# Peptides against a protein of PDB entry 5HDT, part 157

Target 1, 163 residues: chain A of PDB entry 5HDT
Amino acid sequence: MVVKTFMDMDQDSEEEKELYLNLALHLASDFFLKHPDKDVRLLVACCLADIFRIYAPEAPYTSPDKLKDIFMFITRQLKGLEDTKSPQFNRYFYLLENIAWVKSYNICFELEDSNEIFTQLYRTLFSVINNGHNQKVHMHMVDLMSSIICEGDTVSQELLDTV
Target 2, 163 residues: chain A of PDB entry 5HDT as posed
Amino acid sequence: MVVKTFMDMDQDSEEEKELYLNLALHLASDFFLKHPDKDVRLLVACCLADIFRIYAPEAPHTSPDKLKDIFMFITRQLKGLEDTKSPQFNRYFYLLENIAWVKSYNICFELEDSNEIFTQLYRTLFSVINNGHNQKVHMHMVDLMSSIICEGDTVSQELLDTV

## One batch from the design tools (peptide; made by RFdiffusion4, then SolubleMPNN)

Design b2_p29_1_s1 (from b2_p29_1, 15 letters changed)
Fold by OpenDDE base, seed 1:
Structure b2_p29_1_s1 (fold): chain B 163 residues (1-163), chain A 29 residues (1-29)
Amino acid sequence: as target 1 above (163 residues)
Amino acid sequence: SLLKVFSKEEKEELKKRNEELWKEIEEAE
């Protein structure tokens, strides 16, 4: 996983971050990732995005399988961006903004199934893009995809074909 | 692959938002 760097100097203390560890683990449980309520899943995704932001540049999840589950879960929630008139759209926008700004998907480069995760992300983003989205939404989508292409490991041909 | 880092003030705001969202989740259960 990502190693701490000198950029951590302006971050919260480790003790403060540890206060959220139990919550972070709880929200990443199958109970919430597979919750039957769509609105609950969206809230969970937003919380998980916040957790990555709080712990950055570290992550509270060390299991590759759990990380895969989380990012596949977040990717599925991004489908909600398609309906710009939904009452929940602002939360979907919040999710997109956070993951684009934090660059949280970059954690996935060290995962065995990274190409699968990125492929699903790109397919999802392109499937929901529409003329109802404002420029900010488009910018976040571009930022998210560009960060993965420019800063990451080798990209598979399948992913390149998707783009 | 580095994640973006944020100031202490920004993280405090995020913690507050996170707590609010968690309360909404609890209420939905």
Scores: peptide ipSAE 0.569, ipTM 0.930, DockQ to the pose 0.265
Fold by OpenDDE base, seed 5:
Structure b2_p29_1_s1 (fold): chain B 163 residues (1-163), chain A 29 residues (1-29)
Amino acid sequence: as target 1 above (163 residues)
Amino acid sequence: SLLKVFSKEEKEELKKRNEELWKEIEEAE
């Protein structure tokens, strides 16, 4: 795992980040998280993933319940990776690539229900992983799961036993 | 936080992309 140096941390100003705060909050509303259109939900998930990257290392969401809802939502979208021939597969790939690279799920370690979130993530990934996926997909899946295991001193043995 | 940190330039590109995705969301609703 590569550790970022201080020199690599030339982030945007807080003022610039705040321009997206209202959008971030709006996209995390139940209206979008429970939107009936699966294509809309995918777009929302991609936006949310980008938002976490933009605000990194912080997050614009302060409510533990809201964060849980968001990551459970993103996890559900990852099921779309199963159909490699879908017209939307590239966006599902982007979602996976983003969350793996950003290590978005790592902020869940501070949540009371972190084990539930990680369990659902692992179950989802193993349910969609197949030999039809290219090497990059497999790599990102491994990176995502490994990051949680390696960084998580709080990862319970129970979680490991469920996988 | 354990989130990966990115440069201002990278984040600006992401913001632009995010705005485009938002427009698609609005059109799809």
Scores: peptide ipSAE 0.547, ipTM 0.928, DockQ to the pose 0.251
Fold by OpenDDE base, seed 2:
Structure b2_p29_1_s1 (fold): chain B 163 residues (1-163), chain A 29 residues (1-29)
Amino acid sequence: as target 1 above (163 residues)
Amino acid sequence: SLLKVFSKEEKEELKKRNEELWKEIEEAE
């Protein structure tokens, strides 16, 4: 009976892992990454950010192309930080805080197109940064950018021109 | 890994929050 209970618990654990993995993969599908609703895309981005945090130091996404799509997608959502008075600003703040704290973009160093991803990230952050942002927002932006610069082996000229 | 690692308890809380966000996504569809 103990053996059966143990086996059942082990099975439940594996099933739970599989179910959550399937959800993670589903959220990274083109259906959600290209979703027409801006608010849905923001929620998807927040979920994806959490997924990287949950699976760290590993990632549930094995395709380099998919990882690129995900981080380019997250980068596009960060444009929403430009309006500090937006009703969704707190969610954008969460997204920024999460990726800065988790250092999620650091997984991109293993990607062939890492420079493109980082360039777009920096360009986006510099385009939305403004005096209306509080100190915490600025700190997270600086922390995110500094982490990539300090931990990256190479920095493209385009990225340097953006800075 | 260059990603920050969190405790099991923190990850479980994140999973719960993530499920709540997923519900909001489903409701918006």
Scores: peptide ipSAE 0.591, ipTM 0.936, DockQ to the pose 0.271
Fold by OpenDDE base, seed 3:
Structure b2_p29_1_s1 (fold): chain B 163 residues (1-163), chain A 29 residues (1-29)
Amino acid sequence: as target 1 above (163 residues)
Amino acid sequence: SLLKVFSKEEKEELKKRNEELWKEIEEAE
């Protein structure tokens, strides 16, 4: 994996990295994370998910507080998965698929408040999951939660209560 | 690494999508 990561990084242009670094920082600003329009917030969440995918395995964010804000923000957006008939459901699906595939939340293991973040994620997922979701949605939810459990060394009692 | 490692091609596709979404956000402001 280390060799592959190195090879992939060498293939990325420095100009493109700089361009999207600026974008990443802007998207993580309070202006966007606290935007009053829910549709804008959803788009922001999708962009942030893409940023984590682009910069994997390392995130362009250095502040633990900012990372916490981002993942708590993304978690809040996942509430939109509840209504499968919403016109925006496809974007909610994209968000779910992305974070499950990238394993973005695994970055949170380096944060002091990781258990809080994971607890909120699990609570949110269990609150929105329903029989109206197709198999793919269910699989992504399971993949997301299972990945966190498998990679985690410690799990708080609160988190265990949500599982 | 706890995160997936993506190829150059995959990252390029994601960058394009990110730019598109950014434009949508700007238009919604």
Scores: peptide ipSAE 0.045, ipTM 0.669, DockQ to the pose 0.234

Design b2_p29_1_s2 (from b2_p29_1, 13 letters changed)
Fold by OpenDDE base, seed 5:
Structure b2_p29_1_s2 (fold): chain B 163 residues (1-163), chain A 29 residues (1-29)
Amino acid sequence: as target 1 above (163 residues)
Amino acid sequence: SLLKVFSKEEQEEYKEKRKKLLEEIEKSE
């Protein structure tokens, strides 16, 4: 199972990181990002989050367009956080916790369309945040948004209007 | 901006969380 492969891997697993690098690249293909199965897309997002964790401090994806696609994809998956009673909620929580802790979106500052990515992220988070979420969910959402604001040299007016 | 590099202690903490979720995923398959 692909999910197991990356979840079992640590940042210092150098030999395994080299072995599964091509698999990591393949997971970012349109086949997976546009997969028709919602559950598959969620697992793909979790894998991608782990890939950013494992290969830190740098992502293995070098194409700016591909990175944009990945983060827009991950952002879309975060909509699943809205339903706290979903059987898949723990996986959505894992996704949120991972990207917040790893600060995955911070690599988007190097992208031309960073403002678009951040705007979509903020809109998504504010659309799903509710009082039904536990403190940890709220904490990770705040951490994720605050990290972007603190690390960014400038914030677009559009992003400011979103907040 | 660079992604976070975990300390050994942080890695061990997060590994435990990953293992628990992995077990859940495997059971649901």
Scores: peptide ipSAE 0.345, ipTM 0.867, DockQ to the pose 0.608
Fold by OpenDDE base, seed 4:
Structure b2_p29_1_s2 (fold): chain B 163 residues (1-163), chain A 29 residues (1-29)
Amino acid sequence: as target 1 above (163 residues)
Amino acid sequence: SLLKVFSKEEQEEYKEKRKKLLEEIEKSE
């Protein structure tokens, strides 16, 4: 299983990182990002989050457009955090925890459309945050947003209005 | 890049989290 492949992989697994690099690149294809199955898209997002973890500090994706697509895709998946009673909530939690801990969105500072990505992220997080979330979920959401604010040198007015 | 590189201790901590989720995913299949 592809999910297991990357979830079992560590950052220092150099041989495996080389072996599965092409698979990592393939997972970012439109076939997966636009997959019709919501559960598949969630698993893809988790894999992508792990890929950013594994290949840190560098991402294997070199195309700015592809990186934008990936993070917009991941952001859309985070909408699933709204329903805390969902059977898939733990997977959404994993996605949130991963991207917050890895600080994967920080790579977006190298992108021309970083403000668009961050704005969508903030809007999504604020739209799904609710009292049903435990402290860890809230913590990761705050960590994710604060990391971007702290590392960013420029923030759009739209983003500031969201905060 | 500003992506986090984990210490060995942090890797072990997160690895446990990944294992738990993986068990859930495999069970659902």
Scores: peptide ipSAE 0.343, ipTM 0.866, DockQ to the pose 0.633
Fold by OpenDDE base, seed 2:
Structure b2_p29_1_s2 (fold): chain B 163 residues (1-163), chain A 29 residues (1-29)
Amino acid sequence: as target 1 above (163 residues)
Amino acid sequence: SLLKVFSKEEQEEYKEKRKKLLEEIEKSE
C-alpha cells in the first residue's frame, strides 16, 4: 500500500527516500490527480502531503507546472473538510494538519502563479470553515494562512480582497 | 519558501498520529 509506505517514512529515512523517489513522482501523475474515485483522490492528497514532509526542505517535483497542479489538487480536496460527520473527515483533518505543520504551500512562492494558488486556497478554506469545526481545525486553517502571509514579500490585491 | 524540517521530538509526536490514521485506513480496506 502506497499510503503506508510514505506514512511510515520519516524525514531521516534517507535510504527509503531514495528508493521510493520514483513512486513519489508517479503519484503526481494525471492518473492519480484525476482519478475518478473521490476516496482515492483523498488518499493521493495525503500521500502528496507526506511526500512534501519527508523530502523537506526541498520538494522532489522540479516542474513548476506540476507543482501548481499538485497544490491546486490538494486545495480541491480540502473542500471535504466541510462535513464533520463524514467517515472520511479524519483523513481530511490529517491533510490539513500536515500541510499546516510542514508549511508545504510555502514552496509555491517560487512559482509564477503563486497568487492564484494562494487565492484558491483561501477561498476554499473560508468556504468550508464553520462553527461546527473544533478548535484544532480552526487553528490549523489560521496557521496555514498566516504562515503564507508572513512569508510572502508581496500580496496581490485579489488576495488581499479575499483575506 | 523552505519546508519545515522537524526535530526528533516533533517527528515522534507526528508519527503517532500517522499510525492511528493508518490503522483506520487499513481497517476500511
Scores: peptide ipSAE 0.341, ipTM 0.864, DockQ to the pose 0.600
Fold by OpenDDE base, seed 1:
Structure b2_p29_1_s2 (fold): chain B 163 residues (1-163), chain A 29 residues (1-29)
Amino acid sequence: as target 1 above (163 residues)
Amino acid sequence: SLLKVFSKEEQEEYKEKRKKLLEEIEKSE
């Protein structure tokens, strides 16, 4: 139900964006980020990705700590990309495609722990990349990493060495 | 912020992808 609400919403749906703002904030609560069900966490991640899409260019989450939690959470979900035969793979692909296209991780540059977030993202992506992935998956992974490197203003040498 | 704002054409393209996944999710419910 919540997934449908945000997945159906466009960036120019101003009235709906205002109406469901509180719901968007609620989805980032510990209840959802630490939900025991793996499938629920994946759907939550997809919703969060859609929220960043819908409310672009601004994120509705203003707390640096909350933003860190969200992106560390999303990064953990990307581990599911490794199994291309999983019934849930299309949802993992959607998550990857969304965050790559929206450039959602780029807002992390303003966070104190941005290098930690990017390091974990790169490590995760490189750990799941395999020959079973089609060219589109590879392109999204490259686009995601390249956007951070090219557009970022706080990329450390340590992070570059990790890549 | 560096978050992307889609053109109308891009929004329509991505909307189609979202609809396909949404149908899959709804069937699994």
Scores: peptide ipSAE 0.346, ipTM 0.867, DockQ to the pose 0.614

Design b2_p29_1_s3 (from b2_p29_1, 13 letters changed)
Fold by OpenDDE base, seed 2:
Structure b2_p29_1_s3 (fold): chain B 163 residues (1-163), chain A 29 residues (1-29)
Amino acid sequence: as target 1 above (163 residues)
Amino acid sequence: SLLKVFSKEEQEEYKKKRKELEEEIEKAE
């Protein structure tokens, strides 16, 4: 399973990182990002999150357009956090915890459309956050948003209105 | 805008969390 392969990989696993680099690049293709199965898209998102973790400090994706697509895709998957009773909730939690810890969205500061990405992220998080979530979920959401605010040099008016 | 590079301690902590997740998924099946 590809998900477990990247999940079990460490940042210093140089041989494995080289071996699976092409697979990592392929996972960002439209075939996977636009896959019709919601569960498959969740697994893809988790893999992408782990790829950002493993290949830190640099992402293996060099195209700004591709990076934008990836983060817009991940943002859309975070909507699954809204239902804590879902059998897939644990994987959604993993996705959230990973991207918050790795600070993967910070790559977006190098993108021209960073404000759009961050705005969509904030709107998505606030749309799914509720009092039914445990403290850990809330903390990861806050940590994710605050990290972006702290690292940002400029914030658009649209983003300010969203926050 | 750099991604986090884990210390050895942080890496081990993350491994524990991954194992916990896998165990929970396995129990649910």
Scores: peptide ipSAE 0.377, ipTM 0.857, DockQ to the pose 0.774
Fold by OpenDDE base, seed 3:
Structure b2_p29_1_s3 (fold): chain B 163 residues (1-163), chain A 29 residues (1-29)
Amino acid sequence: as target 1 above (163 residues)
Amino acid sequence: SLLKVFSKEEQEEYKKKRKELEEEIEKAE
């Protein structure tokens, strides 16, 4: 129900955004980011992706450390894209499509550990990308990586080696 | 922040995609 709430919300839904702000903050707590259930973590990741979409251009999370935790968390969930036949693949696809469209990872340029985050993202994407993915999956992966490269001021050598 | 702010047209397009994906997710579960 929480997943659907944020999924159905638009950026201009000002009253709803204010109403669910505390819930958005709660979803980024360690309780959810470190939840033992893999399926729950995927749902949390999708909610967080929608939260970045809804509250754009500003994320409701003010702590740089929390933002880093969130994006490292989302990156870990993207590993699920490797199995195209999984019943959960559609949710992994939703996660990928959302973050590619919203350009969520671009917030990370304001973080001290941006290179670490981007390196982990690229490493993860290249580890799961395969010929079994359809054109849309490939397109979103390329869009996500290209946006970061084009808008980034600096790229680490390690990141360059993965590209 | 470099996050995307959607135009009305883009918002409607995304809403359409969300609906399609929601239906697919529900079928898979």
Scores: peptide ipSAE 0.379, ipTM 0.863, DockQ to the pose 0.869
Fold by OpenDDE base, seed 5:
Structure b2_p29_1_s3 (fold): chain B 163 residues (1-163), chain A 29 residues (1-29)
Amino acid sequence: as target 1 above (163 residues)
Amino acid sequence: SLLKVFSKEEQEEYKKKRKELEEEIEKAE
């Protein structure tokens, strides 16, 4: 399975990184980002999260528009964190933990639409956060938001109003 | 900003967490 392939790959797996680079690029295509099946979209999001991890410090996606699409896509998937009893919750948790640790959204500072991306992320996180989440979920959400605030030179008023 | 590059220690920690979570996912599916 593609998800397992990227999940098991390390940052220093140079040969594998080169081998699966084309697949990584293909996973960011509209076919996958706009796939009608929500379970497929979740798997794609997890793969993309691992791709950002594996190919750090730079993403293999060079188009600013593509990067925006990817992060808006990932943000939409995070809505799945709301249902803690879902059979897919473990994968949503994996997605959250990964992007928080890797600080994936930090590359969005280079995008002209960074404020839009961060605003959507914050709105999504605050919409799904609840007392039913365990401490680790809360921790990763806080870490993700705090990292963006700390790394940003300026924070838009809209983002401040969201927090 | 650049994405996080793991130290060797952090990489091993992630491997451990990944393995545990992967097993949980497989059991839940």
Scores: peptide ipSAE 0.388, ipTM 0.866, DockQ to the pose 0.839
Fold by OpenDDE base, seed 1:
Structure b2_p29_1_s3 (fold): chain B 163 residues (1-163), chain A 29 residues (1-29)
Amino acid sequence: as target 1 above (163 residues)
Amino acid sequence: SLLKVFSKEEQEEYKKKRKELEEEIEKAE
């Protein structure tokens, strides 16, 4: 229910954005980020991805610590892309496509631990890439990484060496 | 912020992709 609400919302839906702002904030709570159910965590990640899309160019999460938690959380969910035969693969694909298009990770450049976040993202992506993925999946992964490299203002040589 | 703001054309494109994926998810359920 919540997943569909944010998935179907557009960036110019100002009234709905205002209405569901509090819900968006609650979805980033530890209760959801540390939920024991893997499927619930995936749904939460998709919602968070849509929240970044909907509220662009400004994220509703203002705390640097909270933003770090969210992106580390999303990064962990991307591990699910490895199994292309999983019943949940479509949702993992949605997560990837969304964050690549929205360029969600680019806001992490303003975070103190940006290099840690990007390093974990790259390691995760390279660990899950396999020949079972179609060209669209590969393109989104490349787009996601390229956007960070090309548009970022805080990319260290250490991070580049990790890639 | 470097988050993407969609043009009208890009927004429609995303809607199409979203709809396709929603249909696939519903079929899998």
Scores: peptide ipSAE 0.395, ipTM 0.867, DockQ to the pose 0.858

Design b2_p29_1_s4 (from b2_p29_1, 15 letters changed)
Fold by OpenDDE base, seed 3:
Structure b2_p29_1_s4 (fold): chain B 163 residues (1-163), chain A 29 residues (1-29)
Amino acid sequence: as target 1 above (163 residues)
Amino acid sequence: SLLKTFSKEEQEELKKRNKELLEEIEKAE
């Protein structure tokens, strides 16, 4: 399984990283980002999260527009955290934990539309945060948001209004 | 870099956590 392949890969696995580079690029195609099956989209998001982990500090995606599409896509997937009783919740948790730990969204600081991305992220997280989430979920959400606030050069008024 | 790079220890911890999550996912299916 592709998701397991990336999950087991190390950052210093240079040969494997090169081998799967084309796959990483393919996973960011519109075919996957706009796939009609939400379970497929979730798996794609998890793979993308691992790709950012594996290829850190440099993402294999060189297009700013593509990076924006990816993070807007991941942000949309995080809405799945709203249903804590879903059988897919653990995968959504994996996505959240990975993104928070890797600090993947920090690459967006290099993008012109960073404020839009961060604003959408915060809106999404605040929309799904609820008392049904355990402490770990809350911690990862807080870590994800606080990292962006602390490391950002500027914070838009829109983002501040969201917080 | 603003993106995190992992030590060997951190990578092993991540793999351990991932394995645990996969097991939980498999049990839930």
Scores: peptide ipSAE 0.085, ipTM 0.690, DockQ to the pose 0.833
Fold by OpenDDE base, seed 2:
Formats: structure tokens, sequence, C-alpha cells
Structure b2_p29_1_s4 (fold): chain B 163 residues (1-163), chain A 29 residues (1-29)
């Protein structure tokens, strides 16, 4: 299983990182980002989150446009956090915990469209947050948003209107 | 770097958490 492969990989697993680099690159292709199956897209998002973890502090994706597509894609998947009773909720939780812990969205600060990405992220998180979420989910959401605010140089009016 | 880098201890803790989450995912499938 591709998902398990990246989940079990460490940042200092240099040989494995090199071995699966091409797979990491292919997972960011339009084939996977625009895959018609919702469950596949969620798994792809989890893999991408692990890829950012594994290759941190660097990322194997060098194209700004590709990075934007990836984080807009991940943001769209986070909408699934709304239904706490979904059988796929644990995967959404994994995605949230990972990106919050790794601070993966901080890569977006190097992108000219960072404000757009962060705005969409905040809108998504605020749209899905509800009383059904446990304390850990809330903490990860707060950690994710606060990290971006603390590291950000400027905040657009659109982002301020969202918060 | 703005991204998190992990010590050996942190990586072991993360692997434990990932394992727990994987087990929960597998139970739900």
Amino acid sequence: as target 1 above (163 residues)
Amino acid sequence: SLLKTFSKEEQEELKKRNKELLEEIEKAE
C-alpha cells in the first residue's frame, strides 16, 4: 500500500527517500489531484502530507504552480472533517494532525499566491469546525491557523474578513 | 526552515502515533 509506505518512512531514511522520489512526484500529477474517486483523493492527500513530512525541510516539488495546486487540493480534502461520524473521519484526522504537526502549509509563504491559499484554508476550517469535534481536532485546527499567522509577514484584507 | 524537522525521539513518537492512526483506519475499513 502506497499510503503505508510513506507513513512508515522517516525524514532521515535517505535511501528510501531517493527510491520513492519519483512516486512522490507522480502523486502530485493531475491524474491523482483530479481523480474521480473521493476516497482516492483523500488517500492522495494523506500521502502528500507525509511527503512534506518526510522531505522536510525541503520539498520534492519545485514548481510554484504545482505547490499551489497541491495545497489547494489538500484544503479541499479538509472539508471532510465536517462529518465526525464518517467512517473516513480517521483519515481526515490523520491529514489534519499531519499538516498541523509538520507545518507543511508554511511552504506556501514562498508562493506569490500565499494569501489565496491561506484564505481558502481558513474558510474551509471555519466552515467545518463544529461541536462534534473533540479537543484534539480543535487543538490541531488552532495550531495550524496560529502557526500561519505567527509566521506570516502580511495578511490580506480577504483573509482578515475570513477570520 | 519553516517546516518541522524531527529528532530521533520525535520521529519515534510520530511513528507510534501513525501506527495508532493506521490501526484505527484499518478497523474502520
Scores: peptide ipSAE 0.080, ipTM 0.683, DockQ to the pose 0.809; fails the geometry check
Fold by OpenDDE base, seed 4:
Structure b2_p29_1_s4 (fold): chain B 163 residues (1-163), chain A 29 residues (1-29)
Amino acid sequence: as target 1 above (163 residues)
Amino acid sequence: SLLKTFSKEEQEELKKRNKELLEEIEKAE
């Protein structure tokens, strides 16, 4: 129910955005980011991806530490892309497609630890890429990484060496 | 922020894609 609510919401739905703002903030709590159930964490990641889409260009999360936690969390969920035969693969695909199209990780350029976040993202993506992925999955992965490289102004040499 | 803002056309396309993906998610359940 909550997942569907954010998936159906538009950026210009001002009344709904205000109504669900507290829910968006609550979904980024440690309770959800560190939830013991893997399926719950995946759903949370998808919701967070939609939240970044809906509230763009401004995220409702004001704490740099919280933003770092969120994107490190999302990065960890992307490991699930490795198994293309998983029943949850479609949800992992949704997560990947969303963050690639919205360019959600670009908000991390405003964070002090942006290089750490991007490095972990690249390492994760390269670790899960395999020949079982269809062309769309590969395209989203490439788009996500390319966008960060092209638009970044503080990309470290270490990050560039991993590409 | 460097996050993307969407035109009305882009949002309509996104909603369409989201609906398709949601249907696939529901089928997998």
Scores: peptide ipSAE 0.073, ipTM 0.673, DockQ to the pose 0.857
Fold by OpenDDE base, seed 5:
Structure b2_p29_1_s4 (fold): chain B 163 residues (1-163), chain A 29 residues (1-29)
Amino acid sequence: as target 1 above (163 residues)
Amino acid sequence: SLLKTFSKEEQEELKKRNKELLEEIEKAE
């Protein structure tokens, strides 16, 4: 499985990173981002999260429009965190843990539409946060939101109103 | 870029966590 391949890869695995670069680029195509199967989209999101981790500090995606599409896509997948009893919850947890630890959304600070992306992220997280989540889930959500606020030079009023 | 670069120790810890997560995912399937 593709997701297992990226999960086991290190940032300094240069030969493997080069080998799977084309696959990483293909995973960000509309074919996968707009895939009709929800489970496939979740797996794609997990792979994308690992890709940001593996290729850090430089993402293999250079187009600002593509990066926006990717993070809006990942944000939409985070809605699945609401159902803590879902059989797919472990994958949603993996997605959350990864992007929080890697600080993947920090790439968005270089994008023109960063405020839109962060606003959607915060709205999504607040919509899924509930008392059924364990401490680790809450911790990752808080870390994800607070790191963006702390590292951002400016925060729009709209974003402040969301928080 | 503001993305995190992991130390060798952090990468090993992450791999360990990923392995655990993979096992959990496989059990749930």
Scores: peptide ipSAE 0.082, ipTM 0.681, DockQ to the pose 0.825

